Peptides against a protein of PDB entry 6PSE. Designs and how they scored, part 113

Target 1, 78 residues: chain A of PDB entry 6PSE
Amino acid sequence: PSEEEEYARLVMEAQPEWLRAEVKRLSHELAETTREKIQAAEYGLAVLEEKHQLKLQFEELEVDYEAIRSEMEQLKEA

## One batch from the design tools (peptide; made by RFdiffusion4, then SolubleMPNN)

Design b2_p24_1_s3 (from b2_p24_1, 11 letters changed)
Fold by OpenDDE base, seed 1:
Structure b2_p24_1_s3 (fold): chain B 78 residues (1-78), chain C 78 residues (1-78), chain A 24 residues (1-24)
Amino acid sequence: as target 1 above (78 residues)
Amino acid sequence: as target 1 above (78 residues)
Amino acid sequence: SWLEEMRRRAEEEARAQPLRFVPL
């Protein structure tokens, strides 16, 4: 039998006291896992925003760079 | 009473059939939430890597920009 | 990084978690 089938059998045959303990355990783990999921998502969003700001700065610098590069190229051609 | 207190009472007073169903429900939700947590973490890592690469590109461009700027300044002083 | 740690913990949790059942 698979572990899933064995666990399912355990749950089906378990006494109320065990079942209550299992509900408590699972509830706790679910709460923690949920919190961690949210934190991970929030952090990801923060990094995304930072990346976006950096991208804007990069694009601004590219414009400035191309301006100077163009001026320099014109001087070389003269 | 808080929802948490009410839920706790429900668990304490519940019949085995309800408890078994709740264990199954919580197990399923935990599995799903865990998967979602992993996905959130993976997303964050991907964005972080993208930001890092962008930062490197930005810093490289800054170096190139300063080089040209310095060269242009020298030409102006001559 | 924190994200790497979260990934690691999430993966560990996924391996250690109760078996997944489909809701009724």
Scores: peptide ipSAE 0.265, ipTM 0.821, DockQ to the pose 0.103
Fold by OpenDDE base, seed 3:
Parts: structure tokens; C-alpha cells; sequence
Structure b2_p24_1_s3 (fold): chain B 78 residues (1-78), chain C 78 residues (1-78), chain A 24 residues (1-24)
């Protein structure tokens, strides 16, 4: 039998005390996994904000670069 | 009583059939939440990679900008 | 990184499901 089938049999044959303990265990693991999911999402959002700020700085530098490039090109044509 | 206290009472007073159903429900929710946690982590990594690539492009532009700025400064001093 | 570790742990948890049960 697969491990999944063995677990299913265990749940079907278990006494109420074991089932209550399993509910408690699963509730705890679900709460922890939920917190970790939220933390991962929050970190991703923080990185997204950092990327956005970097993009703004990049665009400002592009403007400054094109200004100097254009001035240099005009001086070379004269 | 709080919802948590009411749920705790329900678990303590529940019949085995309800407890087995609750184990099944919690197992399903844990599996789903685990998949969502992985997806959240993968999203964060993707954004981090995008930020890294943008940083490389920014640094390349800084090098090009400083090269032109230096050339322009030399021309102004002559 | 932290995200890589979270992914790794989540993958390990997913592979280990459902067989982490309270001993009888």
C-alpha cells in the first residue's frame, strides 16, 4: 500500500484522542505555514519596491546621460 | 466565548466522524497553503532577479556616463 | 537567501506530506 493509503487507514482506525492530537498538530502546522507564506509575500513586495526605486534612479541617469551626450555631439559637429 | 474557545470546545466534544472530517479538511488546507508559500517564494526570487538585472544595467550606464562626463570635463579645461 | 530557504523548506514539507503524523 502507498504511504497515503496507510495514513488514510490510520485516520480511519484512530481513537478520538489521537484524532484530537492530529487536529492540533495540523492546526499548528497550518498556522506556521500561513505565517511563512505571508512573510515570503512581504519580502517579495519589499524587493519590488526596491526595484521600483532603482528604476526611477535609472531613468534619471538616462536623462542626464542623454543631455551630456547631446551636448558632446553638438560640440563635435562645430 | 472567543471563536478559538468555541472551536476548542467543538474539538473536545466532537465525535470521531467529525474529527476525521476535520483532519481531512486541515490536511487539504495545509497542502494548499504550502503550495501558495512556494509560489510566494518563487515570486520573490523572480523579482529579485529582475532587480539584479536592472542593477547591472544601471552600473553599465554609470560607467558610460562617467566616461562622457570625464571627456567633456577635459574639453572644458582646454 | 531567505527566499531560497523558504522555497526549499516548503518543497520538503510538500514532499513529506501527509506522513508526518503524531505517533500512536
Amino acid sequence: as target 1 above (78 residues)
Amino acid sequence: as target 1 above (78 residues)
Amino acid sequence: SWLEEMRRRAEEEARAQPLRFVPL
Scores: peptide ipSAE 0.219, ipTM 0.823, DockQ to the pose 0.091
Fold by OpenDDE base, seed 4:
Structure b2_p24_1_s3 (fold): chain B 78 residues (1-78), chain C 78 residues (1-78), chain A 24 residues (1-24)
Amino acid sequence: as target 1 above (78 residues)
Amino acid sequence: as target 1 above (78 residues)
Amino acid sequence: SWLEEMRRRAEEEARAQPLRFVPL
């Protein structure tokens, strides 16, 4: 039998005490996993914001670079 | 009583059939939440990688900018 | 990174779910 089938059988044959303990365990794990999901999302958003700020800086530098390139080109042609 | 206390009481007083159903429900929700957590983490990693690549591009542009700035400065001084 | 660790943990959890049970 698969582990899933074995677990299903265990749940079917389990006494109420075990089932209550399993509900408690699963509830706890669900709560933790939910918190971790939220944290992961929040972290991702923070990185996204950092990337956005970096993108803005990069675009500003590109503008400055093109300006100096153009100025240098003009200076060399004169 | 808090919802948590009420839920705890429900679990304590519940029949095995309800408990088995609750185990099934919680297992399903845990599996879904886990998948969502993984997805959130993977998304964050993707954004982090994008930020990293952008940082590298930015640093390369900074080097190029400083090079052209220096060249232009020399040209103006000559 | 933290995200890598979260992914790793989540993958481990997903692999183990729902089969992490208290033995009878």
Scores: peptide ipSAE 0.200, ipTM 0.821, DockQ to the pose 0.092
Fold by OpenDDE base, seed 5:
Parts: structure tokens; C-alpha cells; sequence
Structure b2_p24_1_s3 (fold): chain B 78 residues (1-78), chain C 78 residues (1-78), chain A 24 residues (1-24)
């Protein structure tokens, strides 16, 4: 039998005390996993904001770079 | 009483049939939340990699910008 | 990284579910 089938049999045959303990365990793990999911999402959003700020800085530098490049080209042609 | 205290009382007083159903529910939600946590973590990694690539491009542009700026300054001083 | 560790743990958790039995 698969482990899932064995677990299903255990749940079906389990005493109330084991079932209550299992509910408690699963509730705790669900809460922890939910917290970790939220933390991962929040971290990703923070990095996304940092990337956005970096993109703005990059685009500003591109504008400045092209301005200087154009001016330098004009100076070299004179 | 808080919802948590009411839930705790429900678990304590529940019949095995309800407890088995609750184990099934929590197992399903835990599995779903776990998948979502993995997805959130993978998203964060992807965004971090994109930021890293953008940072490399930005630093390359900074080097090129400073080179042109310096050359232009020299041309203006001549 | 933290995210890599979260992913790793989540994968381990997903693989181990629901087979983490509560001790008696």
C-alpha cells in the first residue's frame, strides 16, 4: 500500500486522542507554512521594489550617458 | 471567547467523524499552502535574479559613463 | 539564500505530507 493509503487507514482507525493530536499538529504546521509563504511573498515584493528603483536609476543614467555621448561626439567633430 | 478558544473547545468535544473530517480538511489546506509557499519562494528567487542582472547592466553602464565623462572633461579642458 | 532554504524546506514538507505522524 502507498504511504497515503496507510495514512488514510490510520486516520480511519485512529482513536479520538490521536485525531485531536493530529488536528493540533496540522493546525500548527498550517500556521507555520502560511507564515513562511507570506514571508517569501513579502521578500519577493521588497526585491521587486528594489529592482524598480534600480531600473529608474538605470534609465536616468542612460539619458545622461546619451547626452554626454552626443556632446562628446560634437566636440570631436569640431 | 475568542474564535481560537471556541475552535479548541470544538476539537475537544468533537466526535471521531468530525475529527477525521477536520484532519482531511487541514491536510488538504496544508498541501495547498505548501505549494503556494514554494511558488512564493520561486517567485522571490526569480525577481532576485532579474535584479541581479539589472545591477550588472547598471554597473557596466556606470563604467562606460565615467569613461566618456572623463574623456569629455579632457576635451573641454584642451 | 533564505528563499532557497524556504523552497527547499517547502519541497521537503510537500514530499513528506501527510506522513508526519503525531507521536502517541
Amino acid sequence: as target 1 above (78 residues)
Amino acid sequence: as target 1 above (78 residues)
Amino acid sequence: SWLEEMRRRAEEEARAQPLRFVPL
Scores: peptide ipSAE 0.189, ipTM 0.819, DockQ to the pose 0.092

Design b2_p24_1_s4 (from b2_p24_1, 13 letters changed)
Fold by OpenDDE base, seed 1:
Structure b2_p24_1_s4 (fold): chain B 78 residues (1-78), chain C 78 residues (1-78), chain A 24 residues (1-24)
Amino acid sequence: as target 1 above (78 residues)
Amino acid sequence: as target 1 above (78 residues)
Amino acid sequence: SWMEEMRKRAEEEARSLPLKFIPL
């Protein structure tokens, strides 16, 4: 039997005291996991924003670079 | 009473059938939330890697830009 | 660095899970 099937059997045969404890455990884990999910999402969003800002800066620098490169090329051809 | 206190009382007074159903519900929600947490973390890592690569590209471009800028400045001063 | 710290946190976040609830 899979662990899931064994767990299901345990739940089906469990006494109320065990079930109450399990509800408490699962509730706690759910709360923690939910907090962690939110935290992960917030971090991802922050990184995404920073990446976006960096991309804008990169593109601006590319424009400036190409301008100077072109000017330099023209000077060398003269 | 807070919702938490009311829920705690409900759990304490609940019949086994309700408790089993609640264990099942919480287990399902925990599994889903866990999956979502992992997905959020993986996404964040992917974005972070992309940002890192972009930063490297940006710094390389800065070096190239400063080289050309310096050369151009020297040519203008001559 | 900030990036390293964020990477570390994200990796820890992804790994600190009960195996029984990690989908295959």
Scores: peptide ipSAE 0.147, ipTM 0.788, DockQ to the pose 0.049
Fold by OpenDDE base, seed 2:
Structure b2_p24_1_s4 (fold): chain B 78 residues (1-78), chain C 78 residues (1-78), chain A 24 residues (1-24)
Amino acid sequence: as target 1 above (78 residues)
Amino acid sequence: as target 1 above (78 residues)
Amino acid sequence: SWMEEMRKRAEEEARSLPLKFIPL
């Protein structure tokens, strides 16, 4: 049987004391996993914000670069 | 009592049928939260890679910009 | 580094959340 099927049988055959312990275990793991999810989300958001700021800086530099390129082209033709 | 204390009492007084249902509920929520954590991590990694590529492009443009700026300065002084 | 600072901030924020108990 799969691990899932074995676990399902264990849950079905378990005594109340084991079930209570399993509820506590799962509650703890769920809390920890939820915290880790939030940490990952907050980190991802921070990276996204940094990327956005970098994109704005890049676009500003592109404008300045094209301005100088155009001016230099004019100087070389005159 | 706090919600935690009330829940703890519920778990202590619960029948096996309720406990099995709670194990099933918590297992499902843990699986979903784990998937969401992985998704958040994958998204964060993707954004980080995009930011890295953008930074490389920005640095290349900075080099080109400074080259043109320097050439233009020389042309204006000659 | 910026990355380490952002990670640290995310960890601190996550620890401040009442995640020890998830209500039904």
Scores: peptide ipSAE 0.132, ipTM 0.782, DockQ to the pose 0.081
Fold by OpenDDE base, seed 3:
Structure b2_p24_1_s4 (fold): chain B 78 residues (1-78), chain C 78 residues (1-78), chain A 24 residues (1-24)
Amino acid sequence: as target 1 above (78 residues)
Amino acid sequence: as target 1 above (78 residues)
Amino acid sequence: SWMEEMRKRAEEEARSLPLKFIPL
């Protein structure tokens, strides 16, 4: 039998005390996993904000670079 | 009583059929939340990689900009 | 660096995956 089928049989045959303990275990794991999910999302958002700020700086530098490049080209053609 | 205390009382007083249903519910929610956690982590990694690539491009542009700026300054001082 | 620490943390999260909950 698969591990899933064995677990299903265990749940079906379990006494109330085991079932209560399993509810407690699963509730704890769910809370922990939920916290980890939120933390992962928060880190992703922080990186996204940093990326956005960097993109703005990059675009500003591109404008300045093209301005100097154009000025240099004009001076060389004169 | 808090919602947590009420839930704890419900678990303590529940019949085996309710407890088995609750184990099934929590198992399903845990599986779903775990999948969402993984997805959030993968998204964060993707954004981090994009930020890293953008930083490399920014640093390359800074080098090129300083080279042209220096050349322009030398031409103006001659 | 902050970036390296975040990468390591994300990689650790990805490795700690309970495979039993990933639907095939």
Scores: peptide ipSAE 0.132, ipTM 0.784, DockQ to the pose 0.049
Fold by OpenDDE base, seed 4:
Structure b2_p24_1_s4 (fold): chain B 78 residues (1-78), chain C 78 residues (1-78), chain A 24 residues (1-24)
Amino acid sequence: as target 1 above (78 residues)
Amino acid sequence: as target 1 above (78 residues)
Amino acid sequence: SWMEEMRKRAEEEARSLPLKFIPL
């Protein structure tokens, strides 16, 4: 029997006291997992923002670099 | 009464049939939330990797830029 | 952009979160 099938049998045969304890356990785990999901999402958003800022900085530097490169090339051709 | 206190009372007074249904519900929600947490973590990791690659590219460009800037400055002082 | 799509997904996931279970 799969662990899931065995668990399903336990739930079907369980006394109310066990079921109440299991509801409490699952509620706790759900709350924790939910917090962790939120934290993961918040972290991802923070990294996205940092990446965006870095991209802007990169593009600014690229413009400055191309300007100097072009000026240097012109000086070498003269 | 807080929603939590009311829910706690429901669990304490609930019949086995309700408790079994609640265990099933919570198990399902926990499974879904767990999948979503994993997905959020995977997305965050993907963004982090892209940010890292961008950072490397930025640092390479900074090196090239400073090299050309320095060469240009030397040419202007001569 | 890929970033915009990922942001959108992350925001959708964040919104889908049952805020009801975050103990304040």
Scores: peptide ipSAE 0.153, ipTM 0.789, DockQ to the pose 0.047; fails the geometry check

Design b2_p24_2_s1
Fold by OpenDDE base, seed 3:
Structure b2_p24_2_s1 (fold): chain B 78 residues (1-78), chain C 78 residues (1-78), chain A 24 residues (1-24)
Amino acid sequence: as target 1 above (78 residues)
Amino acid sequence: as target 1 above (78 residues)
Amino acid sequence: SEAARRAEQEALLREILARARAAE
């Protein structure tokens, strides 16, 4: 049998004390996994903001670069 | 009583059939939450990679900008 | 565009975050 089928059988044959302990275990794991999901999402949002700020800086530098490049090109043509 | 205290009492007083159903419910929610956690982590990593590539492009442009700026400065001093 | 892609990524992460907080 698959692990899933074996676990299902275990749950069906378990005593109330084991079932209560399993509810407690699963509740704890669910809470921890939820916190980790929040942390992952918040981290992703922080990186998105950093990427956005970097993009703005990049675009500003592109403007400055093109200004100097154009001035240099004009000086070389004269 | 708090919702947590009420839930704890419910679990303690519950019959095996309810407990088995609760184990099934929590197992399902844990599986879904785990999948979503992984998805959030993957999205965060993708954004991080994009930020890294942008940083490399920015640094390359900085080098090119300083090269032209230096050349322009030399031409203006001559 | 980069802005559109960023907005989409942000929306997805915010949705995941909202669902996660609602589950707490």
Scores: peptide ipSAE 0.329, ipTM 0.838, DockQ to the pose 0.347
Fold by OpenDDE base, seed 2:
Structure b2_p24_2_s1 (fold): chain B 78 residues (1-78), chain C 78 residues (1-78), chain A 24 residues (1-24)
Amino acid sequence: as target 1 above (78 residues)
Amino acid sequence: as target 1 above (78 residues)
Amino acid sequence: SEAARRAEQEALLREILARARAAE
């Protein structure tokens, strides 16, 4: 039997004391996992913002670079 | 009483049928929350990799820009 | 586009975040 099938059987045959302990365990794990999901989402949003700012800086440098490159090319061809 | 205290009382006084249903509910919510946490983490990791690649490109462009700037400055001073 | 892809990623993360906060 799969672990899921064995777990389902355990839940169906379990005593109230075990079931109460399992509800407590699952509630705790759900709360922790929810907090970790929030943290992961917030971190992802922060990195997206950092990448966006870096992209803007990169595009600004590209403009400056192309200006100097073009001027240099014109001077070399003259 | 707080919602948490009322819930705790409900769990302590609940019948086995309610407890089994609650274990099933919490197990389902935990599985879904875990899946979403993993998804958020994977998205964040992908953005981090993209930001890293962009940073490398930015640093390469900075080197090229400074090389041309320096050459241009030398030509103007000569 | 890069802007469109960023907006989609942000929307997904904000949706996950909103649902997670609502579950607290």
Scores: peptide ipSAE 0.328, ipTM 0.838, DockQ to the pose 0.377
Fold by OpenDDE base, seed 1:
Structure b2_p24_2_s1 (fold): chain B 78 residues (1-78), chain C 78 residues (1-78), chain A 24 residues (1-24)
Amino acid sequence: as target 1 above (78 residues)
Amino acid sequence: as target 1 above (78 residues)
Amino acid sequence: SEAARRAEQEALLREILARARAAE
């Protein structure tokens, strides 16, 4: 049997004391996993904002660079 | 009583049938939350890598820009 | 440094991923 099927059988045959302990365990794991998910999401959003700001700065610099490059090219071709 | 205290009381007083259903519910929520956590973490890493690549490109462009700017300044001062 | 901060952040995310995958 798969681990899932075996676990399902354990739950079906379990005593109330075991079931209460399992509820407690699962509740704890769910809480921790939820906190970690939130942390990962918040971090991702922060980095996304930083990347966005950097992209704006990069695009501004590209415009300035192309302006100077073009002027320089014209001077060299004259 | 807090919701947590009330929930704890429900678990303590619950019948096996309710407890089995709660284990099933919590297992399902944990599985979903785990998948979401993985997705959030993978997204965060991807954005971080993209930001890093952009930063390298920006720094390279800054160097190139300053080189051309300096050359142009020298030509204008001559 | 920015590089050091990035490395620490990557390490944290990789740890989260590792723990998440272990829980699957």
Scores: peptide ipSAE 0.298, ipTM 0.833, DockQ to the pose 0.516; fails the geometry check
Fold by OpenDDE base, seed 4:
Structure b2_p24_2_s1 (fold): chain B 78 residues (1-78), chain C 78 residues (1-78), chain A 24 residues (1-24)
Amino acid sequence: as target 1 above (78 residues)
Amino acid sequence: as target 1 above (78 residues)
Amino acid sequence: SEAARRAEQEALLREILARARAAE
């Protein structure tokens, strides 16, 4: 049997004390996983914002660079 | 009593049938929450990689820009 | 576009975050 089938059988045959402990365990894991999900999502949003700001700065620098490059090229041709 | 205290009491007084159902419910929620956590983490990592690549490009452009700026400044002083 | 892709990614993350906070 698969681990899932074995676990299902365990739950079906378990005594109340084990079931209560399992509820407690699962509740704890769910709470932790939920917090981690929140953290991951918040981090992703922060990185998105950082990337966006960096992109704006990059585009601004590209404009400035092309301006100087063009001016330099004109001076060399004169 | 708080909702947490009431829930704890419910678990303590619950019959095996309720407890088995609760284990099933919590297992399902944990699985879903875990998948969503992984999804959020994967998205965050992808964005982080994109930001990293952009940062490298930005730094390269900064070097090129400063080189041209410096050369231009020298030409103006000559 | 890059902006559209970013907006989509942000929307997905915000949705995940919203649901997670609601469940907390």
Scores: peptide ipSAE 0.329, ipTM 0.839, DockQ to the pose 0.381

Design b2_p24_2_s2
Fold by OpenDDE base, seed 3:
Structure b2_p24_2_s2 (fold): chain B 78 residues (1-78), chain C 78 residues (1-78), chain A 24 residues (1-24)
Amino acid sequence: as target 1 above (78 residues)
Amino acid sequence: as target 1 above (78 residues)
Amino acid sequence: MMEKERQEQEELLRRILEEARRAA
């Protein structure tokens, strides 16, 4: 039998005390997993903000670069 | 009483049939939350990679900009 | 300048992913 089938049998044959303990265990694991999910999302959002700020700086530098490049090109043509 | 206290009472007073249903519910929610945690982590890694690539492009542009700026400055001093 | 922070964040996210994959 698969582990899933064995677990299903345990749940079906379990006494109330075991079932209450299992509810407590699953509730705890669910809370921890939820916290980890939130943490991962928060870090992703923080990096996204940093990436956005970096993109703005990059675009500003591109403008400055093209200005100097254009000026240099004009001087070379003369 | 708080919702937490009410839930605790439900678990303590519940029949085996309710407890088995609760185990099933919590198992399902845990599986879904685990999947969502994985997705959140994968998203965070993707954003980190994008930020890193953007940083490399920014640094390359800075090098090119300083090269042209320096050349222009030398031409102005002559 | 943000390389150390990036590495730390990446390691954390990778650990979360690895743990989640083991549990799934």
Scores: peptide ipSAE 0.183, ipTM 0.810, DockQ to the pose 0.382
Fold by OpenDDE base, seed 1:
Structure b2_p24_2_s2 (fold): chain B 78 residues (1-78), chain C 78 residues (1-78), chain A 24 residues (1-24)
Amino acid sequence: as target 1 above (78 residues)
Amino acid sequence: as target 1 above (78 residues)
Amino acid sequence: MMEKERQEQEELLRRILEEARRAA
């Protein structure tokens, strides 16, 4: 039997005291996991914004670079 | 009474059938939340890597830009 | 400063991911 099946059997045969304890445990774990999920998502979004800003700066620099590069190339060709 | 206190009372006074159902519900929610947490974390890491690579590219471009700028400035001063 | 922040965030996310995988 799988662990899941065994766990299911345990739950079905468990006494109320065990079940209450299990509810408490699961509730706690769910709360913690939820908090961690939120935190991960928030940081991910923050980094995404930073990356976006950096990309904009990069693109601006590319434009400036190409302008100077072009000028330099023209001077070399003359 | 707070919702938490009311829920706690419900759990303490609940019949086994309700408790089993609650364990099942919480287990399912925990599994889903865990999956979502993993997804959030993986996404965050991916974005971090992308940002890092972009930063390296940006810094490389800055170096190249300054090199050309300096060369151009020297030509103008001559 | 950006690099330090990146490292801290990366460490946090890696920990979260590791914990999540362990729990799953």
Scores: peptide ipSAE 0.187, ipTM 0.811, DockQ to the pose 0.403
Fold by OpenDDE base, seed 2:
Structure b2_p24_2_s2 (fold): chain B 78 residues (1-78), chain C 78 residues (1-78), chain A 24 residues (1-24)
Amino acid sequence: as target 1 above (78 residues)
Amino acid sequence: as target 1 above (78 residues)
Amino acid sequence: MMEKERQEQEELLRRILEEARRAA
C-alpha cells in the first residue's frame, strides 16, 4: 500500500486524541507553509522589480551607445 | 474569545468523524499551499535567471560603450 | 520587450500573495 493509503488507514483507525494532535500538527504546518509561500511570492516580486529597473537602464544605455556609434561613424566618414 | 480559541474549543469538543474530516481538509489545504509555494519559488527563480542574463548583457554593452567612448575621445584629441 | 511577460508574472505573484495573505 502507498504511504497515502497507509496514512488514510491511520486516520480512519485513530482515536480522538491522535486526531486532535494531527489537526494541531497540520494546522501548524499549514501556517508555516503559508508564511513561506508569502515569502517566496514577495521575493519573486522584488526580483521582478529589480529586473525591470535593470531593463530600463539597459535600454537607456542602448540609446546612448547608438548615439555615440552614430557620431563615431560620422567622424570616420568625414 | 478569539477565533483561535473558538477553533481550539471546536477541536476539543469535536467527534471523531468531524476530526477526520478536518484532517482531510487540512491535508488538502497543506498540499495546495505547498504546491503554490513551490510555484512561487520557481517563478522567482526564473525571473532571477532572466535578470542575471540581462545583467550580463548590460555589462557587455557597458564595455562596448566605454570602448567607443574612449576611441571617440582619442579621435577628438587628434 | 518583456513587458507583457513581466506584467503577467507580476499579476500571478500578486495573486498568489493575496491568496496566501487571505488564508493566513
Scores: peptide ipSAE 0.198, ipTM 0.814, DockQ to the pose 0.359
Fold by OpenDDE base, seed 4:
Structure b2_p24_2_s2 (fold): chain B 78 residues (1-78), chain C 78 residues (1-78), chain A 24 residues (1-24)
Amino acid sequence: as target 1 above (78 residues)
Amino acid sequence: as target 1 above (78 residues)
Amino acid sequence: MMEKERQEQEELLRRILEEARRAA
């Protein structure tokens, strides 16, 4: 039997005390997992903001670089 | 009483049938939340990698820019 | 610039991911 089937059987045959403990365990894990999910999302968002700012800076530098490159090219052609 | 206290009481007073249903519910929610957590984490990592690559590109461009700037400066001073 | 923060965040996310995969 699969682990899932075995677990299902365990749940069906379990005494109330075990079931209560399992509810408690699962509730705890769910809470923690939810917290971690949110945290990961928040960090991801923060990095997105940083990346966005960096991209803007990069694009600005590209413009400046092309300006100098063009100026130099013109100077060399003259 | 807090919702948590009320829930705890419910669990303590619940019949096995309810408890089994609750285990099933919580297991399902945990599985879904876990999947979502994984997705959030993977997304965050992807963004971090993108930011990192962008930073490397930015730093490379800065070096190139400074090189051209310096060359231009020397040319103008001559 | 940002390297330390990146590393810390990456480690955190990797940890979360690893833990999540173990639980799945």
Scores: peptide ipSAE 0.189, ipTM 0.811, DockQ to the pose 0.385; fails the geometry check

